# Ledger of designs, part 47: peptides against a protein of PDB entry 6EJA

Target 1, 276 residues: chain A of PDB entry 6EJA
Amino acid sequence: VEYMPANPVRIAFVLVVHGRASRQLQRMFKAIYHKDHFYYIHVDKRSNYLHRQVLQVSRQYSNVRVTPWRMATIWGGASLLSTYLQSMRDLLEMTDWPWDFFINLSAADYPIRTNDQLVAFLSRYRDMNFLKSHGRDNARFIRKQGLDRLFLECDAHMWRLGDRRIPEGIAVDGGSDWFLLNRRFVEYVTFSTDDLVTKMKQFYSYTLLPAESFFHTVLENSPHCDTMVDNNLRITNWNRKLGCKCQYKHIVDWCGCSPNDFKPQDFHRFQQTARP

## One batch from the design tools (peptide; aimed at target 1 H134 G175 W238 G256)

Design b2_p23_4 (made by RFdiffusion4; failed a check: the pose's geometry)
Pose (drawn by RFdiffusion4):
Structure b2_p23_4 (pose): chain A 276 residues (1-276), chain P 23 residues (1-23)
Amino acid sequence: as target 1 above (276 residues)
Amino acid sequence: AFFANQGPHAGGDEGWEGRGPLP
């Protein structure tokens, strides 16, 4: 990641944000901002204060826009995938924004390498997609995710309605819902009318935590399967002993886990050279 | 590794092992 690319990638950052931490969001935005990238910010419908603050930012910079539509993106809600898919369509239709990669971030994310290094790395691997799979037993993953259960999002709640079959003829996979996807794959997901994309959009409209498997499943079974890199380029601070308290039991008909917040004792983790 | 993730997000990966139906 030390070299200087002659044709650097331009990155579309899609920020899916909620809550009250506007100053922290502004600090992270400062760290990731470059005039040659693009920023498309979705603010949860329920976070009006944060939305007003985000509007000030978008009014200041030409390469920053806010989604005019806003969803209540509850934990594990089917609406998160709807949010990503609509943002991808919007971004592809913005012809004045010639972006090469799609990177999703929350208000709780922070970069652990410089923009120069990120651009250099992605410029070398511009035809790859970066998704992290669970890598363990797949039947256990399907069960723990509830992928063989039918869910419906209404009234800001995920209702478990019953069982369903895993469709035959495709491999189902999943893992992290943080990823980096190239423009070619995003176009395929958005505009393809082939059997795989059409049916997976239907299947995942009624799925808990859809973003943790929709893009894995589509990519692995699509003509772009040979572009997958099993690494999302993220460090996620999972600590199961603390983060799996079924804390979202009142929002979804399921038990879930969330990553812990980093502390000072974790700083050495951001210097690991093991994987990008 | 270019980004760190934390907070009340589903996140996936290591999180799927700790999930399941309601007691």

Design b2_p23_4_s1 (made by RFdiffusion4, then SolubleMPNN; from b2_p23_4, 10 letters changed; failed a check: the pose's geometry)
Amino acid sequence: NFFARQGDWPAGGGGIDGRGPLP

Design b2_p23_4_s2 (made by RFdiffusion4, then SolubleMPNN; from b2_p23_4, 10 letters changed; failed a check: the pose's geometry)
Amino acid sequence: NFFAVQGDVPAGGGGIDGRGPLP

Design b2_p23_4_s3 (made by RFdiffusion4, then SolubleMPNN; from b2_p23_4, 10 letters changed; failed a check: the pose's geometry)
Amino acid sequence: NFFAVQGDVPAGGGGLDGRGPLP

Design b2_p23_4_s4 (made by RFdiffusion4, then SolubleMPNN; from b2_p23_4, 10 letters changed; failed a check: the pose's geometry)
Amino acid sequence: NFFARQGDWPAGGDGIDGRGPLP

Design b2_p23_5 (made by RFdiffusion4)
Pose (drawn by RFdiffusion4):
Formats: structure tokens, C-alpha cells, sequence
Structure b2_p23_5 (pose): chain A 276 residues (1-276), chain P 23 residues (1-23)
């Protein structure tokens, strides 16, 4: 990541944000901002204060826009995938924004390498997609995720409605819902009317935590399967002893886990050279 | 390149399989 690229990638950052931490969001935005990238910010419908603050930012910079539509993106909700898919369509239709990669971030994410290094790395691997699979037993993943269960999002709640079959003829996979996708793959997901994309959009409209498997499943079974890199370029601070308290039991008909917050004792983790 | 944390993330496949539903 030390070299200087002659044709650097331009990145579309899609920020899916909620809550009250506007100053922290502004600090992270400062760290990731470059005039040659693009920023498309979705603020949860329920977070009006944060939305007003985000509008001030978008009014200041030409390469920053806010989604005019806003969803109540509850934990594990089917609406998160709807949010990503609509943002991808919006971004592809914005012809004045010639972006090469799609990167999703939340208000709780931070960069751990400089923009120069990120651009250099992605410029070398511009035809790759970066998704992290669970890598362990797939039947256990399907069960633990509830992928063989039918869910419906209404009234800001995920209702478990019954069982369903895993469709035949495709491999189902999943893992992290944080990723980096190139423009070619995003176009395929958005505009393709082939059997795989059409049926997976239907299947995942009624799926818990859809973003943790929709893009994996579509990519692995699509003509772009040979572009997958099993690394999302993220460090996620999972600590199961603390983060799996079924704390979302009142929002979804299921038990879930979330990553822990980093502390000072974790600083050495951001210096690992093992994987990018 | 990025660090992820907090309630902005999630995963059900990290839950103990015997405790997929609340008591």
C-alpha cells in the first residue's frame, strides 16, 4: 500500500447512521474525507437531531449528499438491505459521481489506515469484491442466523412467522454485513433480471439480518463468483461473553449479538500485519 | 482498514445455538 497509483479509485462511502453522536460522526468524517471521493449519508428516520446536523455537512461539500428517503433501520431488520439496495441504485444513477467502490460505514466505525493506503490497495485490486464469510459449518450458520425462518418487518419490529426451505441449486453463505463492493458487481445486483438476483431479492425481503448473507449468496452464485476475496478489510471487536445477551429480544423475534466498543488496551490490534 | 464496534453491528450466528430464542 506504499505505491502511488496513476489511476486511483474514487470511493462512494455510504454512511448508515443513527443516534446522537453527531460530533463523533463529524470526527470520523474528517478522517475519511477526500475531495475525490463521494459521501452518501442515510440517517435513520428516528434520528431527527442527527439528520439536521448531517444536513449542515452536506450543504458545505459538493461531494456529500443525504438520502432524501429515510428508513427506520432497526437491528436485524429487513429494511437494512432495502437501504443498501436503494442507495446503490441512487449512486449508479448519479452520473456526475464516477465511483469505483462501494464502502458501507456506521457512526461507530473508524479508519485504521490512511486514505492514501486505502486508495493504493483498492486501486491494485479494483476488480475484486471484499466480503468476509463465517468460514465454519454452514448448516450451523443457517440455523443460528434464522435463515430457514420467515420474518416480516412491520411496526419497527421483526416478526418470526414460520419456517421455510432453503432454495435448491444455489450455495447459501454469509458472514459480516460490512464489505467493499466494486461498481461492476453493484451494477449486476441492481439491474440484473436473471433468475438468481430476482429470486434472492424476494427471499431476502423476508429475512432477518439480510445484509449478512444476501451479498455473499448472490456473489458466490453469480458470474462474478471468481472476484470474491474472503476478507472485508475490517476488524470487528467481537467478544461473545459480553455481546450475546439477547439484548434485542424486544425488537426482533430472535437472539442476536453485537460487537463491543474498543478500549485503549486494544490499540495494538490496529497495527497487525497479518491481513489487510 | 476499518474498525467496527458497538450496536451498529450485529450477528445472530454468534449466538449459542441452544439459546436462539429468549427465555
Amino acid sequence: as target 1 above (276 residues)
Amino acid sequence: FFANQGSAGGAAWLVDESELLPH

Design b2_p23_5_s1 (made by RFdiffusion4, then SolubleMPNN; from b2_p23_5, 9 letters changed)
Fold by OpenDDE base, seed 4:
Structure b2_p23_5_s1 (fold): chain B 276 residues (1-276), chain A 23 residues (1-23)
Amino acid sequence: as target 1 above (276 residues)
Amino acid sequence: FFARQGSSGGAGYLVDEEKLEAP
């Protein structure tokens, strides 16, 4: 029996999509679509075909909008954080969309629970923020993430310029760049003028894979720090032996990893209950 | 609640979780 909340949360799904995977996106969209939620779609600036397709979809549903601005994002690019921050601002300025949670997705994501289950869960934990930490040594994380290095996004490349210091008094954290954030925290990130938010926005504008660490770090050092749940409610098929081949060296002056596709034998992993 | 497949190519690139220092 599924719990039905009296005041169900409404979700703003932010979809960051690129390429020509229109059918894949369509399937995913249909799987997550509900009339009570909101869908804000950013299409990579270079993906004009996909943009046209997404625009057509947005015209069919009143709760689907496409960003009027478009970024050309690259793997590890600082511009991805800019994309999220701008989308958050946009969503907060849409007074006709009373969303309670921010969830980012791509065309490579797919729901493995029902909408009712998701809504019930988030309604119960509406005051929490769901960010998955790396779960390793923090110093090692900083080194491997290159957080102590200065990067510049330019000409579709992340250039490593040199070393930098971590700001004093800041406890840096990070992990997955896929998360679920409540509106209150998004408001804080978007509109706060305190030293933390200001400095972190500056710091992470020169950071490799900033979305993997920015929100974690801001949250944990903010007055909202007690709202963090170390779980992003995602399942990712990590096989680092297969996924860590420094395949992004042509894009960034660093090495990265990618998750792997699920196979039929992995289906049992989808049957797991929600951890929180 | 969501499963994520591997990264795919395209005009843009999706961000992943792991980074390593280049040799």
Scores: peptide ipSAE 0.317, ipTM 0.698, DockQ to the pose 0.307; fails the geometry check
OpenDDE base, seeds 1, 2, 3, 5: peptide ipSAE 0.300, 0.314, 0.277, 0.297; ipTM 0.692, 0.732, 0.659, 0.690; seeds 1, 2, 3, 5 fail the geometry check

Design b2_p23_5_s2 (made by RFdiffusion4, then SolubleMPNN; from b2_p23_5, 9 letters changed)
Fold by OpenDDE base, seed 3:
Formats: sequence, C-alpha cells, structure tokens
Structure b2_p23_5_s2 (fold): chain B 276 residues (1-276), chain A 23 residues (1-23)
Amino acid sequence: as target 1 above (276 residues)
Amino acid sequence: FFAAQGDAGGSGYLVDEDKLEPE
C-alpha cells in the first residue's frame, strides 16, 4: 500500500532539450507524464526538427507547453541559467498552472521511481528544496569550476576574460545542476530584488556552468537556507576517468566532464540504491 | 527518482595547460 497524500503536490517539469533525439524524448516523456503535472519544454534554437516534434506533443496535451522563446545554449554557457530563470518566470506567470515543485530534466533523463512515489515524497517535504552539493573542499570546487574566473558567452563560445573575486559575504556552493525546487523558493529567485539575488544573477551571468552553483549559492545565503536538502533525488552514471577528456575546449576556455550513458546493466543499481 | 546526466561534484576542471588533471 502506497501513501496517498491528501493534497498531492503538482510538479512543473522543465525539459531542456536539444539535438534530434525525438524518440528518446518521447519515451522519457511518456514515462514521466501525468495529467496532474505540468510540462514546460525548451528546445534549443538550433534544433528545429525536435522543436516541431515537441510542438506536436504540446498540441495533444493541455498540460504541455513549449517555450515561445528559444535560446542557443552551449555546454557550460551562462545562457543555460538564463533558460531556467526565464522558464521559472514563465511558469510563475501561468496562473492556470498551480504547480508546487520545479524539476529540471533533459531528454536523457529517466524516472527510476513511480509518479506516486515521487508525489508522495515531495508532498511530505513540500517546504524543502533539493540540491546536491559537491561535498568536497569548497576552495577546490571554486577553482575547478572556474568560479573565480570571468567568462563571457559570445558567438557560441565561453570566453575566459580574466580573474575575478567571489563577492564578499557570500558562501558559494554548488554541485549538480539537477534539482527540485519548491514554488516559494522559485518565487524568491524570480521576483526578489534583494541584494543577494540581484548580485548573484549578475555574477552568474558571467559564470561557467552557472546552473551547477547558482541555486545552491542563492539558497544557502537566503532566508530560505534552512529548506535545503543535500539530495537532488538523482542518480548519475558518472565516471570521471571516462567522461573527463577536456572535450569542450572548442566551446569553452575551460575543461569539463560529461557523465556516461546508463546501460541496461546499470539498472540493477537503481533498484538497490537506498537514496530516494 | 531520476537517472540524470550530471555531476554532483561539479563538471568543471582546469584546462590542461594549467597542468591539472581531472579527478
């Protein structure tokens, strides 16, 4: 018997997708689709085929919408954060979509728990925000991420312009760019005009891989800091030995890693994990 | 709840010219 909450949370799934993996996206979408949730899909500006396919889906489901704006994002680009921030604003302005949680996904993601399990869990912890921190030395994290470096996204490239300082009084944190954020925190990030949010938006507009750090940093330095849970409810097939080849030098003046695709042989780990 | 493509430890590392190898 599974717990059925009296007031189940409704989820806004934000899908940031690119390429031509329409079939993969369709499979993932079918796996996560529920009539009580909302799906807001951003398709990369360069992915016209995928955009057409996604538009077709959005016409079939009333709770599926596609961003009318489209960005050309690059790996590590500041524009990815802009994409999330704009999508958050859009979702908050959609008064007909009463969502409680924001969850970002890519076309390569896949659910490993049932919708009922997810809803039950989030309904129990509806006041919490789920972000996974790096859990290591913070100074090392800053150096590795290039947070002490100034980047400019231009012409589909992240240009390293020079060194910069972390703003004083700000505890920088980060880790995974996959998270679950409650509506209240999203409202804060979107509409707050306080010094923290204002400065961080500016700071991270010149940051490499901003989504891996922005929300962590804002949350932990905000009045909502007590709502953080160091768990993003994700499992990643990460192998740095295989995924860290500095393969992005043509895009960014930095090095980065990519996780490995899950294989059928890896699914046993999903069943054995104790992490929610 | 989801299998995702991300690194909780951060995806960035210094360029090879800095003589720093990824973890």
Scores: peptide ipSAE 0.201, ipTM 0.740, DockQ to the pose 0.390
OpenDDE base, seeds 1, 2, 4, 5: peptide ipSAE 0.177, 0.199, 0.208, 0.172; ipTM 0.731, 0.743, 0.747, 0.722; seeds 4, 5 fail the geometry check

Design b2_p23_5_s3 (made by RFdiffusion4, then SolubleMPNN; from b2_p23_5, 10 letters changed)
Fold by OpenDDE base, seed 3:
Structure b2_p23_5_s3 (fold): chain B 276 residues (1-276), chain A 23 residues (1-23)
Amino acid sequence: as target 1 above (276 residues)
Amino acid sequence: FFARQGDAGGAGHLVPEDKLEAE
């Protein structure tokens, strides 16, 4: 018997999509769609075909909207954080969408649990934020992420301008740029004018892959720090040997890695019950 | 609850869905 919460959480799914993978997106969307949730879709500015397709979907469902603004994002670009921050603001301003959780997804994501399971879990932990940390030495993380370097996104490139210092008194953390955030924390990030949020927004506007670290850092240094759960409820097939080839040098003055596709041999990971 | 697949390299510009490695 699946637990049915008395007051089930409602989820705002933010989909950041690009390219021409309309069919893939459609499959993923159908897999995650529920009438009680909300779907806010950002389509890359350059992906006009996909945008048209997504607009068609949004017209069919009242709980699906497309961002009226569109950004041209690049791999590792600081503009991705801007995309999330703006989407968060938009979602908070949509008074007709009473969502409780923010979940970001791409077209490459797919649910491996039922909606009921997800809702039941989040309803139980509605006051928590789910962010996965790197689980390594922090100094090593800083170096690998290039957090001690200043980057400028300009002309579809992330330019490395030089070295920078991490702000004093801030405990930097990060890991996955895929997370589940409760509305309260999203409100804090969006509307707070405190020194932490202000400084971090500025700092991360010149950061590579800022979404992998911004929310972690803000949360852990905020009054909401006790709400962090070191789990983003995602499974990613990382094989650095295969995925780390510095293939993004043409876009970013840094080396990057990509996750790998799951193979049948990896399916056992989906059956793991130890971690939600 | 969600599984992430790898991004296919195709266009010169990809959304930042990957991790960085130090040079």
Scores: peptide ipSAE 0.254, ipTM 0.630, DockQ to the pose 0.270
OpenDDE base, seeds 1, 2, 4, 5: peptide ipSAE 0.251, 0.244, 0.271, 0.228; ipTM 0.693, 0.634, 0.703, 0.683; seed 4 fails the geometry check

Design b2_p23_5_s4 (made by RFdiffusion4, then SolubleMPNN; from b2_p23_5, 10 letters changed)
Fold by OpenDDE base, seed 4:
Structure b2_p23_5_s4 (fold): chain B 276 residues (1-276), chain A 23 residues (1-23)
Amino acid sequence: as target 1 above (276 residues)
Amino acid sequence: FFAAQGDAGGSGFLVDEEKLEAE
């Protein structure tokens, strides 16, 4: 019997989707849908068919909305962070949606725990932020991520312009671009005018794969640093030997890795996973 | 709680093959 919290958290799910995988998205949406949560869906500007399908869904549910703005996001592009930041602002301005947590998902994601389990867990840890760090040498991370390089997103390409310095006094961190953030921290990121947030927004607007590092870095250097949990509550099918092929050179002046798709035979691992 | 498509270790790595081999 799972503990039922007296004041269960309500979740804003931000779905960033692209392509033509309408059926996949529909299946995932049905799996995560609950009347007490909120769903804010961004469809890539180039994915018009998918956008039409998502709009139809949004009309059927009062707690489902589609971003009125749409960005053409590319792998590693700074625009992905912009997408999240704008979504956060939008969600905070939606006074009729009293959400407590921000969770980002893609169409390829799938829940491996029940909604009740998720809500119970987050209700217990409602003051925490869940970000997964790389857990290795930070200098190596900076080099590999190209954080010491200046990038410009233009014409669906991430151009490497040159070298740059990490701002002094900032402890850079990062890892997964999948996270769970509480409303308080999202408010801070969205509305704070302090030097940290201002500088980091500027810095990461010229950063490759900014979502893998921005929120980590801001959180760890902020007054909210004590709320960090080094766990994003995600399972990934990651195999660097298979996923690191510089397959994005046509998009970015850098190399990147991608996780492998889960196969049906991998489901047994979900049942054996100890962590939430 | 979710199966996701992300790398907790970071997705980036250097373009320079020589540097890749060294790391």
Scores: peptide ipSAE 0.223, ipTM 0.763, DockQ to the pose 0.380
OpenDDE base, seeds 1, 2, 3, 5: peptide ipSAE 0.185, 0.197, 0.206, 0.184; ipTM 0.744, 0.741, 0.738, 0.746; seeds 1, 2 fail the geometry check

Design b2_p23_6 (made by RFdiffusion4; failed a check: the pose's geometry)
Pose (drawn by RFdiffusion4):
Structure b2_p23_6 (pose): chain A 276 residues (1-276), chain P 23 residues (1-23)
Amino acid sequence: as target 1 above (276 residues)
Amino acid sequence: SLPVTANADDLDEDGGGFFAVSS
């Protein structure tokens, strides 16, 4: 990531944010901002204070826009995938924004390498898609994710409605819902009317945690399957002993886990050279 | 009883990275 690219990638950052931490969001935005990238910010419908603060930012910079539509993106909700898919369509239709990669971030995410290094890395691998799979037993993954269960999002709640079959003829996969996708794959997901994309959009409209498997499943079974890199370029601070308390039991008809917050004792982790 | 979801048990993302993810 030390070289200087002659044709650097321009990145569309989609920020899906909620809550009250506007100053922290502004600090992270400052760290990732470059005049040649683009920023498209979705603020949860329920976070009006944060939305007003985000509007000030978008009014200041030409390469920053806010989604005019806003969803209540509850934990594990089917609406998160709807949010990503609509944002991808919006971004592809913005012809004045010639972006090469799609990167999703939350208000709790932070860069751990400089923009120069990120651009250099992605410029070398601009035809690859970066998704992290669970890599373990797939039947266990399907069960623990409830992918063989039918869910419906209404009234800001995920209702479990019954069982369903995993469709035949495709491999189902999943893992992290944080990823980097290139423009060509995003176009395929958005505009393709082939049997895979159409049926997966239907299947995932009624799926818990859809973003943790929709893009994996579509990519692995699509003509772009040979572009997958099993690495999302993220460090996620999972600590199961603390983060799996079924804490979302009142929002979804399922038990879930979330990553822990980093502390000072974790700083050495951001210096690992094992994987990008 | 319902299970907890799989990513906390199955994902190994400690090797490095461009972004840190927290709650």

Design b2_p23_6_s1 (made by RFdiffusion4, then SolubleMPNN; from b2_p23_6, 9 letters changed; failed a check: the pose's geometry)
Amino acid sequence: ELEYTSQAFDLDDSGGGFFARSS

Design b2_p23_6_s2 (made by RFdiffusion4, then SolubleMPNN; from b2_p23_6, 9 letters changed; failed a check: the pose's geometry)
Amino acid sequence: ELPYTSQADDLDDSGGGFFAREG

Design b2_p23_6_s3 (made by RFdiffusion4, then SolubleMPNN; from b2_p23_6, 8 letters changed; failed a check: the pose's geometry)
Amino acid sequence: SLPYTSQAYDLDDSGGGFFARSG

Design b2_p23_6_s4 (made by RFdiffusion4, then SolubleMPNN; from b2_p23_6, 6 letters changed; failed a check: the pose's geometry)
Amino acid sequence: SLPYTSQADDLDDSGGGFFAVQS

Design b2_p23_7 (made by RFdiffusion4; failed a check: the pose's geometry)
Pose (drawn by RFdiffusion4):
Structure b2_p23_7 (pose): chain A 276 residues (1-276), chain P 23 residues (1-23)
Amino acid sequence: as target 1 above (276 residues)
Amino acid sequence: AFFAGGTGWNDRDDRVYSGDGER
């Protein structure tokens, strides 16, 4: 990531944010901002204060826009995938924004390498997609994720309605819902009317935590399957002893886990050279 | 590793996803 690219990638950052931490969001935005990238910010419908603060930012910079539509993106909700898919369509239709990669971030994310290094790395691998799979037993993953269960999002709640079959003829996979996808793959997901994309959009409209498997499943079974890199270029601070308290039991008909917050004792982790 | 946070790889825990089964 030391070299200087002659044709650097321009990145579309989609920020899906909620809550009250506007100053922290502004600090992270400062760290990732470059005039040649693009920023498309979705603020949870329930976070009006944060939305007003985000509008000030978008009014200041030409390469920053806010989604005019806003969803209540509850934990594990089917609406998160809807949010990503609509944002991808919007971004592809913005012809004045010639972006090469799609990167999703939350208000709790932070970069651990400089923009120069990120651009250099992605410029070398511009035809790849970066998704992290669970890599362990797939039947266990399907069960723990509830992928063989039917869910419906209404009234800001995920209702478990019953069982369903895993469709035949495709491999189902999943893992992290944080990823980097290239423009070619985003176009395929958005505009393709082939049997795989159409049926997976239907299947995942009624799925818990859809973003943790929809893009994996579509990519692995699509003509772009040979572009997958099993690395999302993220460090996620999982600590199961603390983060799996079924804390979302009142929002979803399921038990879930979330990553822990980093502390000072974790700083050495951001210097690992093992994987990008 | 370019970003910290979200879901994905962990050097201390092999978990990469959020679901943890039925109640």

Design b2_p23_7_s1 (made by RFdiffusion4, then SolubleMPNN; from b2_p23_7, 8 letters changed; failed a check: the pose's geometry)
Amino acid sequence: NFFAGGTGYNPDDDTVFHGDGEL

Design b2_p23_7_s2 (made by RFdiffusion4, then SolubleMPNN; from b2_p23_7, 8 letters changed; failed a check: the pose's geometry)
Amino acid sequence: TFFAGGTGYNPDDDRVFHGDGDL

Design b2_p23_7_s3 (made by RFdiffusion4, then SolubleMPNN; from b2_p23_7, 8 letters changed; failed a check: the pose's geometry)
Amino acid sequence: EFFAGGTGYNPDDDTVFHGDGEL

Design b2_p23_7_s4 (made by RFdiffusion4, then SolubleMPNN; from b2_p23_7, 8 letters changed; failed a check: the pose's geometry)
Amino acid sequence: NFFAGGTGYNPDDDRVFRGDGDL

Design b2_p23_8 (made by RFdiffusion4; failed a check: the pose's geometry)
Pose (drawn by RFdiffusion4):
Structure b2_p23_8 (pose): chain A 276 residues (1-276), chain P 23 residues (1-23)
Amino acid sequence: as target 1 above (276 residues)
Amino acid sequence: AFFANGAGSGMSSEYVAEALENE
């Protein structure tokens, strides 16, 4: 990541944000901002204060826009995938924004390498997609995720409605819902009317935590399967002993886990050279 | 590794957390 690329990638950052931490969001935005990238910010419908603050930012910079539509993106909700898919369509239709990669971030994410290094890395691997799979037993993943269960999002709640079959003829996979996707793959997901994309969009409209498997499943079974890199370029601070308290039991008909916040004792983790 | 994800960043299953905990 030390070289200087002659044709650097331009990145579309999609920020899916909620809550009250506007100053922290502004600090992270400062760290990731470059005039040659693009920023498309979705603010949860329920976070009006944060939305007003985000509007000030978008009014200041030409390469920053806010989604005019806003969803209540509850934890594990089917609406998160809807949010990504609509944002991808919007971004592809914005012809004045010639972006090469799609990167999703939350208000709780931070960069751990400089923009120069990120651009250099992605410029070398511009035809790859970066998704992290669970890598362990797939039947256990399907069960723990509830992928063989039917869910419906209404009234800001995920209702478990019954069982369903895993469709035949495709491999189902999943893992992290944080990823980097290139423009070619995003176009395929958005505009393709082939049997895989159409049926997976239907299947995942009624799926818990859809973003943790929809893009994996579509990519692995699509003509772009040979572009997958099993690394999302993220460090996620999982600590099961603390983060799996079924704390979302009142929002979804399921038990879930979330990553812990980093502390000072974790700083050495950001310096690992093991994987990008 | 270019990004870090902390508390408030997302939700997942216990299995996904277990599988990726040491990465």

Design b2_p23_8_s1 (made by RFdiffusion4, then SolubleMPNN; from b2_p23_8, 10 letters changed; failed a check: the pose's geometry)
Amino acid sequence: NFFARGGGSTVTSDETAEALEDE

Design b2_p23_8_s2 (made by RFdiffusion4, then SolubleMPNN; from b2_p23_8, 8 letters changed; failed a check: the pose's geometry)
Amino acid sequence: NFFAVGGGSTVTSEETAEALENE

Design b2_p23_8_s3 (made by RFdiffusion4, then SolubleMPNN; from b2_p23_8, 8 letters changed; failed a check: the pose's geometry)
Amino acid sequence: NFFARGGGSTVTSDYTAEALENE

Design b2_p23_8_s4 (made by RFdiffusion4, then SolubleMPNN; from b2_p23_8, 9 letters changed; failed a check: the pose's geometry)
Amino acid sequence: NFFARGGGSTVTSEYTADALEDE

## One batch from the design tools (peptide; aimed at target 1 H134 G175 R240)

Design b2_p24_1_s1 (made by RFdiffusion4, then SolubleMPNN; its pose is not in this set)
Fold by OpenDDE base, seed 4:
Structure b2_p24_1_s1 (fold): chain B 276 residues (1-276), chain A 24 residues (1-24)
Amino acid sequence: as target 1 above (276 residues)
Amino acid sequence: SAVRAALSDPSTDYADALDGRGLP
């Protein structure tokens, strides 16, 4: 029997979608949709057909909105962080959407729990932030992520310009670019003018795969550091055999892995996830 | 310093982790 919270949290799902993943998006949306949550969808600027489709969906549901702005995001691009940050700001300005948690999604991942389980869990831990760390050597993480390298996103490419220093006094961390953030922390990230947030926003504007590290780093160095939970409650279609190639060499001056899109046959894995 | 709370992790085969990256 699942616990029914007296004051259930409401979730703002931010979906960042691109390409021709209409079917995948439809499956994802159908799987995660609930009337009590909110869905804010960003469609890549280059994906006009998908945008039209998403707009049609958004008109059918009062709790589904599409970003009026659209960015051209690339794999590993710094602009992805901008997308999240702007989405966060938008969501905070939507006074008619009283969300408690921010969750980003793509067609490549799902919450590992049912809606009821997720809501129950987050309602119990509403003051926590869920960010999955890499769980390995941090120095190696910095090197492999290229955090000590300066990147510039330009012409749909992440150009490696040279070396850089990590800001002094900052403990860098990261891992998954899928996270569950409470509203309070999102407010902090969005509106704080302290040195940490300011410097990190600047730093990560020139960072490869910034979403994998920005929120981790900001959280751990902030007054909210004690709210971190090293788990993102995600199941990702992480097939290294398919995803670990230099397939993005033409996009970034770096090689790495990427998750794969979910297929119906992958859904059975959702049932095998252990309870937190 | 950050306080980390650990919950149950999904299978390493399907969980996000530090993936292999480097210079070509």
Scores: peptide ipSAE 0.009, ipTM 0.480, DockQ to the pose 0.408
OpenDDE base, seeds 1, 2, 3, 5: peptide ipSAE 0.008, 0.007, 0.015, 0.009; ipTM 0.413, 0.473, 0.533, 0.484; seeds 2, 3 fail the geometry check

Design b2_p24_1_s2 (made by RFdiffusion4, then SolubleMPNN; its pose is not in this set)
Fold by OpenDDE base, seed 4:
Structure b2_p24_1_s2 (fold): chain B 276 residues (1-276), chain A 24 residues (1-24)
Amino acid sequence: as target 1 above (276 residues)
Amino acid sequence: DEVRAALSDPDTSLADALDGRGLP
């Protein structure tokens, strides 16, 4: 018997789709559609046929909208982050859509749990953010992700321009580019003018696969750091019990962290911290 | 080629691709 929360969370599903995967998208959409959730769909600028199809769907459902703007994105491209950030802003400006969680999807995604299970779970942990970390040596992650490299997206290609430094005092993290973010954190990312958000947006505008690391890094260095859950409810078994305590308190003190709390002496420690 | 193919899969991270994980 699944628990039914008294105040169930409502989810904004952001779908980033491209190509000719209309049938696949339709299948996925049918699988995840619920009248109480919201669906905001971005179709690649080059995918006109798919765009027409998606528009038709959006006209049939009041809780389905298509981005009026369209980016030509490539997987791995920095523009993908821009797509997410702009969609977040749009969703926050949609006052008629009272969503509680942001979840990104592609046409190839498929739910591994029922809607009721997902809603029940997120309703219980509505103050948490679910980002799956790489679970490896962080320094190695930085190298392997090319975070210490500068990239430029141009002509549907990510060009490596040279080396760069990780901003001082920032604990870089990442892993999956699939995440579940609560509205409060999305608001922070969207509207905050603090040094962390500003610098990270700049930094990740020249980053390969930015969505795999941006939100992780911002969250873990923000005042919201204690809301981090190392799970995106997609790959790992989310049936396990999750808590609301600081995720890595036993390894490093993430509680009460903010950009101003980090010192140069902490930088090395955070970067070298291996996560279980 | 394998890395490029892996990167085309949105479920595969660069790190995994480079390490040979998540390859098709």
Scores: peptide ipSAE 0.017, ipTM 0.542, DockQ to the pose 0.051
OpenDDE base, seeds 1, 2, 3, 5: peptide ipSAE 0.119, 0.012, 0.010, 0.009; ipTM 0.693, 0.494, 0.492, 0.455; seed 1 fails the geometry check

